# Ledger of designs, part 110: peptides against a protein of PDB entry 3ESW

Target 1, 322 residues: chain A of PDB entry 3ESW
Amino acid sequence: NNIDFDSIAKMLLIKYKDFILSKFKKAAPVENIRFQNLVHTNQFAQGVLGQSQHLCTVYDNPSWHSIVLETLDLDLIYKNVDKEFAKDGHAEGENIYTDYLVKELLRYFKQDFFKWCNKPDCNHCGQNTSENMTPLGSQGPNGEESKFNCGTVEIYKCNRCGNITRFPRYNDPIKLLETRKGRCGEWCNLFTLILKSFGLDVRYVWNREDHVWCEYFSNFLNRWVHVDSCEQSFDQPYIYSINWNKKMSYCIAFGKDGVVDVSKRYILQNELPRDQIKEEDLKFLCQFITKRLRYSLNDDEIYQLACRDEQEQIELIRGKTQ

## One batch from the design tools (peptide; made by RFdiffusion4, then SolubleMPNN)

Design b2_p18_3_s4 (from b2_p18_3, 10 letters changed)
Fold by OpenDDE base, seed 4:
Structure b2_p18_3_s4 (fold): chain B 322 residues (1-322), chain A 18 residues (1-18)
Amino acid sequence: as target 1 above (322 residues)
Amino acid sequence: SEDLMLVNKILELEKLLS
């Protein structure tokens, strides 16, 4: 009986591997035409494609990883990780250690390293002067600000001294290691790079309703885990829909190995109309981009990622994190 | 999807073989 089941299982696994690999073959001409038509006719599809071209690859920069690791207080971080790990009685080498690392990085980033900036402090009056700042609007970057991938500069006037303070919205995460301040965009951008610098598997999650966060793949939990640096939140995907009562339509995750609609993980109530694209077209788009991102991978890597994808899809359908 | 059904069957088989 056991020999027959093992043989059947092996045969099924071989056939399944072949089937999975067949899906990741180069796109047929018809798929390319469909993709081109979709991104030329649908603005939401254009946006997803544009984001994928940046977010799926930008954080896979070894030079940036080195700069991050040189900038962070690694001694403090690992001291705290080791302390919390030891309290819970775990053995060294367990996959759960990485979850403790991510939790400490969330703590360290929010408490010790980065600052939230609703309004900047006055450059002349110094610290804790943001309350005296009046927004005058936004403008384009100057020549210096443009060096750091700055799209917009917010302009503020100090009510106390009358001086102008510029708050450039930098998209260069290395510049953010210097400035150490921002809103959800800057927080998520730099924190995504930080997690990547530790060799972690990370996705950037874009929400259409003006929020962004991360997902980390926990080897211990064997799933994608919600991570929000702004909230110091680990595995709390419900915070937006339930705690904030936020209305949302789309959450799209961008990683080196794929683009995934993760809306079902985060949109638990107050769902807005998903009217920006047909559901079938969004599914096709994400699959098509994912397929392109995997073209250089070997058959074993493709198979492993496909198994992970299917596990995630099961999770998203069942609504239960295992 | 037919794919999800296949994965579920494989996962069930893996659990039976473990």
Scores: peptide ipSAE 0.015, ipTM 0.492, DockQ to the pose 0.083
Fold by OpenDDE base, seed 3:
Structure b2_p18_3_s4 (fold): chain B 322 residues (1-322), chain A 18 residues (1-18)
Amino acid sequence: as target 1 above (322 residues)
Amino acid sequence: SEDLMLVNKILELEKLLS
């Protein structure tokens, strides 16, 4: 009897879909208790939860997307994307266009739009005066700075004129469209919003060792792709561990559809102790938050996202980019 | 794990049937 492989495949897919959907049903009372106990007893878990409450939803703001698109030089961006797509993109299919877009946005953001600010310029002496600036410390925001979700303000004195310059660390990405300067936090925050404003699937990646970057889901590559606006980097997850020789313990990705431990993508060597939480508890935490984020989705959306998640987990375990 | 191998196979089959 010829084995009907198509029938077997369909049966397996149905069973798998049902199994996946069963995992995304309303949390059992025991899971809720486990979650509550974990976030109340483990500081790292509480931190991940707190970050998820902000980072998973803050960038899904249509009004902000409009402001971003009105602020960027879209004519220049699309001209450059179209130029690169016209060279090689037709051979690779339409889905590669978004990869060219992200690469151009990386170029545009670093080269034309945003600036690295190690020290601010002197407000009195003008441009290119940062070399004359001495740090005096940090303080809380004033009444004006507090309007733009500012947690801290770095204070600098000019060695030339003696005047004080304030460098507020704004967390409002719309304010960053005006200021157009910052460090890794400001870069990643605004760049995450920029990518989201183009309708892309984007995650914010938090590293415990004081760095942050993005991931973009490439439909062409059919995977999550490393994106660092500070480095103008596309698909180079190795830059931290290998090129920088950075020691790291945790990398957590935050997106609208889930929270994922992506440490295996970025921590290739020089791994620091993962002693902040049990691995099983971190896995449970990320899955539980992800389940909550997907609670309003339909069965087909849940299934498609779960298939994508499993593919990512396979990638992360095998260490092979598909 | 055996489970991951099965999931991978199911995902491969899904791609073939889509």
Scores: peptide ipSAE 0.016, ipTM 0.533, DockQ to the pose 0.081
Fold by OpenDDE base, seed 2:
Structure b2_p18_3_s4 (fold): chain B 322 residues (1-322), chain A 18 residues (1-18)
Amino acid sequence: as target 1 above (322 residues)
Amino acid sequence: SEDLMLVNKILELEKLLS
């Protein structure tokens, strides 16, 4: 009897698909109870949930995407991308074009568009006066600042003129298109929106040790790629642990389709104690939130995302970028 | 895990059958 291996393979794939899809069905009552208990009893879990409620959805705003695209110098960006693609990209196929786009967006954002603001310039003395600024502390936003999702305002006094300058920490990325300055939080916030505005699959990565960056899913590389707008960095996940010698405990990626512990990608040495939550509870939490984010997706979308998730988990375990 | 190896093998098979 000729074993129809093709028929067996198809049957196995169907059964496997059904098995995977079964994991993404609505949470059982016991899972809901576990989730509720976890977020009520564990502050870190509550923080991850709170971040997911914002970061997983806020950037999926078509109106914001339009405003971004209207604000950027698209002619310059695409001219530069086309120029780089014309050199080397044709041999690698069309999928590499998006990698060139992200690299140019990193360049454009850092060099042409956005500014680092360690201290603000004095509003009275003008440009290049940050050296004269003394921090007085932080306060709540005023009525105008509050319109732009501002949680904190840093207050500075000019040593030269004695005037007070306010540095509002805006969380509204549309306001950041106007102000065009900030620290890692503002950089990552706006840059995440910029990448999303080009229709890219992007995650916001939160590090517990006060840094944030992006990941972009490269169709060319078929994996999540580290992207740091502050550093103009593409595919350099090692920069924090190795180059900066940064100590880290948790890196959590937040995207529209899931929440993933990506600590293994970035924490290569100098690992801090992971004592904020049990590993099994963190894994459960991320999976539970991810399931919720996928509830409206069809079976094929769920399956494709599950395949991508498994590929990422394999990558994170093997430590080899395929 | 053994499960991840199985998943990878299934994904490889899926790519071969597509």
Scores: peptide ipSAE 0.015, ipTM 0.542, DockQ to the pose 0.080
Fold by OpenDDE base, seed 5:
Structure b2_p18_3_s4 (fold): chain B 322 residues (1-322), chain A 18 residues (1-18)
Amino acid sequence: as target 1 above (322 residues)
Amino acid sequence: SEDLMLVNKILELEKLLS
């Protein structure tokens, strides 16, 4: 009997799909109990949950996407993307266009649109006066600042005129479209929204050691790609561990479809102790949150995302030997 | 590791059948 390998392959794929889908069914009571206990007893787990409740969904706002697209110089952006695509992209297929788009958005954002703010300029003395600013500390927002999801305001005194300048740390990315300045938090927040506004699959990566960046899913590369708006960096996950010699313990990616420990992508050396949570509990937590985020998806969407998850896990285990 | 290798093989087969 000629072994019908195609028939066997089809049967295996069906069984595999069913198996994958079975993992995304409603959580068992025991899993819910484990999750509740973990979140109530472990502060790191509570933090991851709290971040997921915001970061996984906040950027999926069509009204915000429209405001972003109306604010950006789309003509300039697409002109530059088209120019770069015309040079090299045609040979590599249509899917590479999004990689060129992200690279241009990185350029545009850093060079033309947004500014790094270590210290604000003096509101009285005007531009290029940040050197004269002395930090006095931080306080809560005033009534106006509170309208824009501001938790903290940094207070500075001008050494020249003696006036106080407020630097509100806005978490409203629409307000950041107006202010056009910030640190890594504001950069990553607004840039995540910008990428989302172009219909890209984007994750917000939180590093415990006070840095944040993005990942986007490249259809061309068929993987998650490191994106840092502050650094104008594309596909350079090594910059923190190698170039900065940064010590890190945890990198957690937050997206609409899941929460993933991506530490292995970025922590290449100088690993700090991972003592905030048991590895098994962190894995469980990320999987549990991911499962909840996917409850409304259909079977095909669940299956495609699960295949993507498995590919990423293989990548993270094999390391950079690809 | 064995499970991941199996998954990879299934994904390869899926690509061949698409």
Scores: peptide ipSAE 0.016, ipTM 0.572, DockQ to the pose 0.079

Design b2_p18_4_s1 (from b2_p18_4, 8 letters changed)
Fold by OpenDDE base, seed 3:
Formats: C-alpha cells, sequence, structure tokens
Structure b2_p18_4_s1 (fold): chain B 322 residues (1-322), chain A 18 residues (1-18)
C-alpha cells in the first residue's frame, strides 16, 4: 500500500488548526484563578495588566485617526514616498511601499513635525532659550492642563528673566499634535497613533529601563520590525544593547491583538536580572491577556494571528527565519 | 523545546500544502 504522504500532511494541518483554535476558547476556571492570583500577588504582573488595558486599545480610535490625517502634510509625505519608491522599490513588488511609507513617516516626524524637549524654552524670552532654564521640580496639573490627561508638570525657572515656565507631560496624543514637543514618551505615544492612522499593525514596546518605541508588522518582510521615532530608526533592534551599551531586563510589546515579551529581540548583551516575575508566570500572563484580546475574533482571524505568533516565537528563539 | 520543533515542522508543511 503506497503511503499517501500528501494526504497525511493535509490531515495533520487540519488537525493542528483545530488544536490551535481550541487553545483560544474561553479560559478554564483554573486559568482564571491562576491569573487572578498572579495579578494580585505580583506587582510586575499588575503593571503589565494595567498597561495592556490602556495601550492595547487606546490607539484604535477612528475619530483620532481622522484628526491625525487632517493634521499631517499628506501631500509632502506621499510625494517623498513615491520618489523613494521610484528609485528602488519597483523590483520588490507593492508590499514594500508600506516600508517606504514608515521610513518617510520617521523622517517627517523627526525632521519636520515634532521636537525633542530636554528643557522648554522660556515663555517670556522666546525661542532658543532652553539653556537658561533651571529645573525646580514637578507638580500636579492645573485646571487647563488636566483636560489633556496630564499626570505631571515639570517646572523651570529662567536664569535671565526669573519667570516660571511649565512643561506639562501630556498623555493625550491629540494635544501632542498641537504642542509638537516632548521626550521619548510623547514621541512614541503620538507616533504610535500616527502609524495606526495609516491602518498599520503597530505595537507599543515598553522597556523597564525608561525607554519606549514601536514595532510595525511589515507585510513585505513578513515580520515585526523595530521602529523608533526618536532615533528615526527602522529595523535596528540592536541600537540599545550594542550602540548605546544599554542594560535592560524586560521589553514588552502591547498591541490590539496581543501582549508579547520581545526582550530577546532587543536584549543582546548587558542583560539585567529578570527577577520581577517567574519566566513561566510572565509567559502565562502574556498568553492569557492575548487570549482575552482575541475573544471577539472569528476562527479564521484567530488562526492567522496564531500562525503569526508561531513565526515570531521561532524568530525570537532561533533568529530571523530565512 | 519539542513544542518549538513541532511548530517549525508545521510551518514547513504549511509552505508546501497551504
Amino acid sequence: as target 1 above (322 residues)
Amino acid sequence: SEELKIKELILELRKKYE
């Protein structure tokens, strides 16, 4: 009897699909108990849950997407994308166009749109006066600042005129379209919204050691791509560990479809102790939150995302899947 | 892990038959 290997392979793929779909069904009572115990007993787990409740959903706002697209110079952006695509992109097919778009958005955001703010300029003395500013500390927002999800205001005194300048740390990305300045938090917050406004699959990456960036899912490269708006960086996950010699313990990606520990992509050397949670408990937590985020999806959507997850897991363990 | 090896084999099968 000639073994029909093709039939066996097809049957295995069908059974494996059913097996994968079974994992995304409603959580068992034992899993719910484990989750509740973990978030109540472990501070790091509670922090990850809290971040997921905000970061996984806040950027999926159609009204914000419209405001962003109305605010950006789309004519300039697409003109530049078309120009760069015409040089080198024609041979690689249509999917590479989105990579050129993300690269232009990085350029446009850093060079034309947003400003880095170590210290604010003096409100009285005007532009290029930040060198004369002395930090006095931080305080709570006033009545006006509180309208824009402001948790902290940095206070500065001008050494020249003696006046006080306030630098509110706004978390409302629509307010950031007006202020057009900030540090890594404001940069990543608004840039994440910008990428989402173009209909892209984007994750917000939180690093425990006081940095944040994005990941974009490239259809051309068929993987998650490192994107840092502060550095105008595309596909350079090594810049923190190698170029900056930064020490890091945790990098966690937050997206609409899941929460993923991406530490292996970015922590290449100088690893700090991972002592905030057991590795098994962190893996369980991320999987549990991801499962909850997918409860409303159909079987085909769940299966496609699960295939993407498996590809990323292979990549994170063995390196780039060729 | 054995689980990872299975995922890699499934990925190769998908490329051929899906």
Scores: peptide ipSAE 0.436, ipTM 0.921, DockQ to the pose 0.849
Fold by OpenDDE base, seed 2:
Structure b2_p18_4_s1 (fold): chain B 322 residues (1-322), chain A 18 residues (1-18)
Amino acid sequence: as target 1 above (322 residues)
Amino acid sequence: SEELKIKELILELRKKYE
């Protein structure tokens, strides 16, 4: 009897789907206990949970997406995307268009839209006066600044006119559409929202060593792609470890559908001790949060995301899968 | 790991049958 390998393969895929779906069921009491104990006893775990409660959901705001799209020069953006796509995109298929879009958004954001603010310009002396600014420290937000989710305000004195300039560190990305300036936090925050506003699958990547960036899921490349708005960087995960020679311990990606330890993508050398949490506990934590984020999804959605997760896991271990 | 090998095989099966 010839073994029907095709039938066996199909049956295996069905059973494997059921197996995967079983992992995404509501947490058992024992898992809940483990989770609660972990977040109550481990400060790093508590931090990851706290970040997930914000970063996994905050950018899924349709009102914000509309405001972003109304604020950006879409005509310029799409003109440039169309121009680049017309050169060589047709040979690669329609899915590459989104990669061109993200690349143009990186260009537009850095070159035309947003400004790096190491020090603010003097509010009295005007533009290009940041060189005259001396930091006096930081303070809490005033009543106006507090309206825009401001945690801290950096205070600067102008050496020329003696006036004080406030640099509020706004966490409201809509306010950042107005201010058009910031550091890596503001850049990544607003740029994450921008990418989300185009309907893209985006994750916010937090690095423990004081940097943040994005990942975009490229349908063309069929993987998560490094995106750094500060660097106008697309698919260059090596820039931190290699180009900057940065030492890093943890990179955690936060998206609407999951929390993932992406450290292996970015930490290529100069790895710092991963001593904040046990590896098994971090894995458990990320999986547990991810399960919770997917509780409302149907079985097909869960399965598709799980397939993507498995591909990423393979990529993070073996390198690029495509 | 054996788990990784299984995932790789499943990936190849999906490419062929899905």
Scores: peptide ipSAE 0.425, ipTM 0.918, DockQ to the pose 0.847
Fold by OpenDDE base, seed 4:
Structure b2_p18_4_s1 (fold): chain B 322 residues (1-322), chain A 18 residues (1-18)
Amino acid sequence: as target 1 above (322 residues)
Amino acid sequence: SEELKIKELILELRKKYE
């Protein structure tokens, strides 16, 4: 009896699809209990949950996307993208165009649009006076600052004129389109929104050791790509561990379709103890939140995302598959 | 893990049949 290997393979894929879909059904009562216990007893789990409740959904705002697109110099951006795309001789309509777009957005954002702010300039002395600023500490937002989701305000005194300058840490990305300055938090927040406004699949990556960046899903590369707006970096996940010699313990990616521990992509050396949560509990937590985020999706969408998840899991363990 | 090996095989099958 000639074994029809093609038929067996097709049947296996069908059964495997059914198996995968079964994992994304509503959580069993035991899983709900485990989840509740975990988030009530583990502070790291609470933090991941809290971040997921915000970061996984906040950027899916069509009104914000419109405001972003109206604010950016789209003519300049697309002119530069088209110029660089044409140099490499790619055919129009290739998925690689989005990689060029992201690279230009990185350039545009860092060079033309946004400013790094270690210390603010003195409101009285004007531009390039940050060197004269002494930190006095932090306080709560005033009535005006509180309108823009400001959690804290850094206070600085000018050594030259003695005046106080406030640096509000705004979490409203629309306000950041106006202020056009910040640190890694503001950079990543607004840049995540910018990428989302172009219709890209984007994740916000939180590192426990006080850095944040993005990932976007490249359809050309068929994987998640590291994107750091602060560094104008594209597909350089090694920059933190290797170039900076940064010690890190956790990198968690937050997107509309899931929460993923991406630590293996970025922590290549100098790994800090992962002592905040049991590895099994973190895996469970991320999977549980991911299931919840996908509850409204149809079977085909769930399956496609699960295929992407599996590919990423292979990549994170074996290295780049492409 | 054995699960990872299965996923790798499934990925190869998908590339051929999907």
Scores: peptide ipSAE 0.446, ipTM 0.923, DockQ to the pose 0.837
Fold by OpenDDE base, seed 5:
Structure b2_p18_4_s1 (fold): chain B 322 residues (1-322), chain A 18 residues (1-18)
Amino acid sequence: as target 1 above (322 residues)
Amino acid sequence: SEELKIKELILELRKKYE
């Protein structure tokens, strides 16, 4: 009897889809208890949960997307994208156009739009006076600064004129469209919103060792791609561990559709102890939060995302699947 | 892991049949 391998394969895929969908059903009472106990007893778990409650949803604001698109020089951006795409992109099809867009947005953001701020310029002395600024410490926001989700304000004194300059660390990305300056936090915050405003799938990556960046899901490459606005970097996940020799313990990606431990993508050497949580508990936590984020999705959406998850899991363990 | 191997096989099947 000739085994109909094609029929078996098709039936296996159907049954596997059903199996995957079953994992995204409402959590069992025992899983809820495990989750509650974990976030109440483990500080790292509580931190991941708290970040997910903000980072997974804050950028899904249509009003913010409109403001971003109205603020950027779209004519310049698309002119540059079209120019680069015309060189060789046509051979690879339309999906590669988005990769060119992200690369141009990285260029535009770093070169034309946003500024790195180690120290602010003196408000009295004007431009290029940051060298004269001495840090006095940090304080809480004033009444005006508090309007823009400001948690802390760095205080500087000018050595030349003696005046105080405030550098509020705004978390409102719309305010950052006005101020156009900051450090890795402000850069990543606003750049994440910018990418989201173009309708892209984006994750915010938090590193425990005081750095943050993005991941973009490339339809051309069919994977999550490292994107660092501070470095104008595209698909260079190795820069931290190898180029910087940075020591790291955890990298967690936060997106609207899930929370994923992406440490294996970025921690290639100089690994710090992963002692903040048990590996099994971290895996459970990320899966549990991801499941909750997908509760409103239909079966097809859940299945498509699960296929991406599985491909990423393979990639993180064995390397690139393409 | 065996789970990873299964996922790899499923990925290859999807490429052919989906």
Scores: peptide ipSAE 0.423, ipTM 0.916, DockQ to the pose 0.852

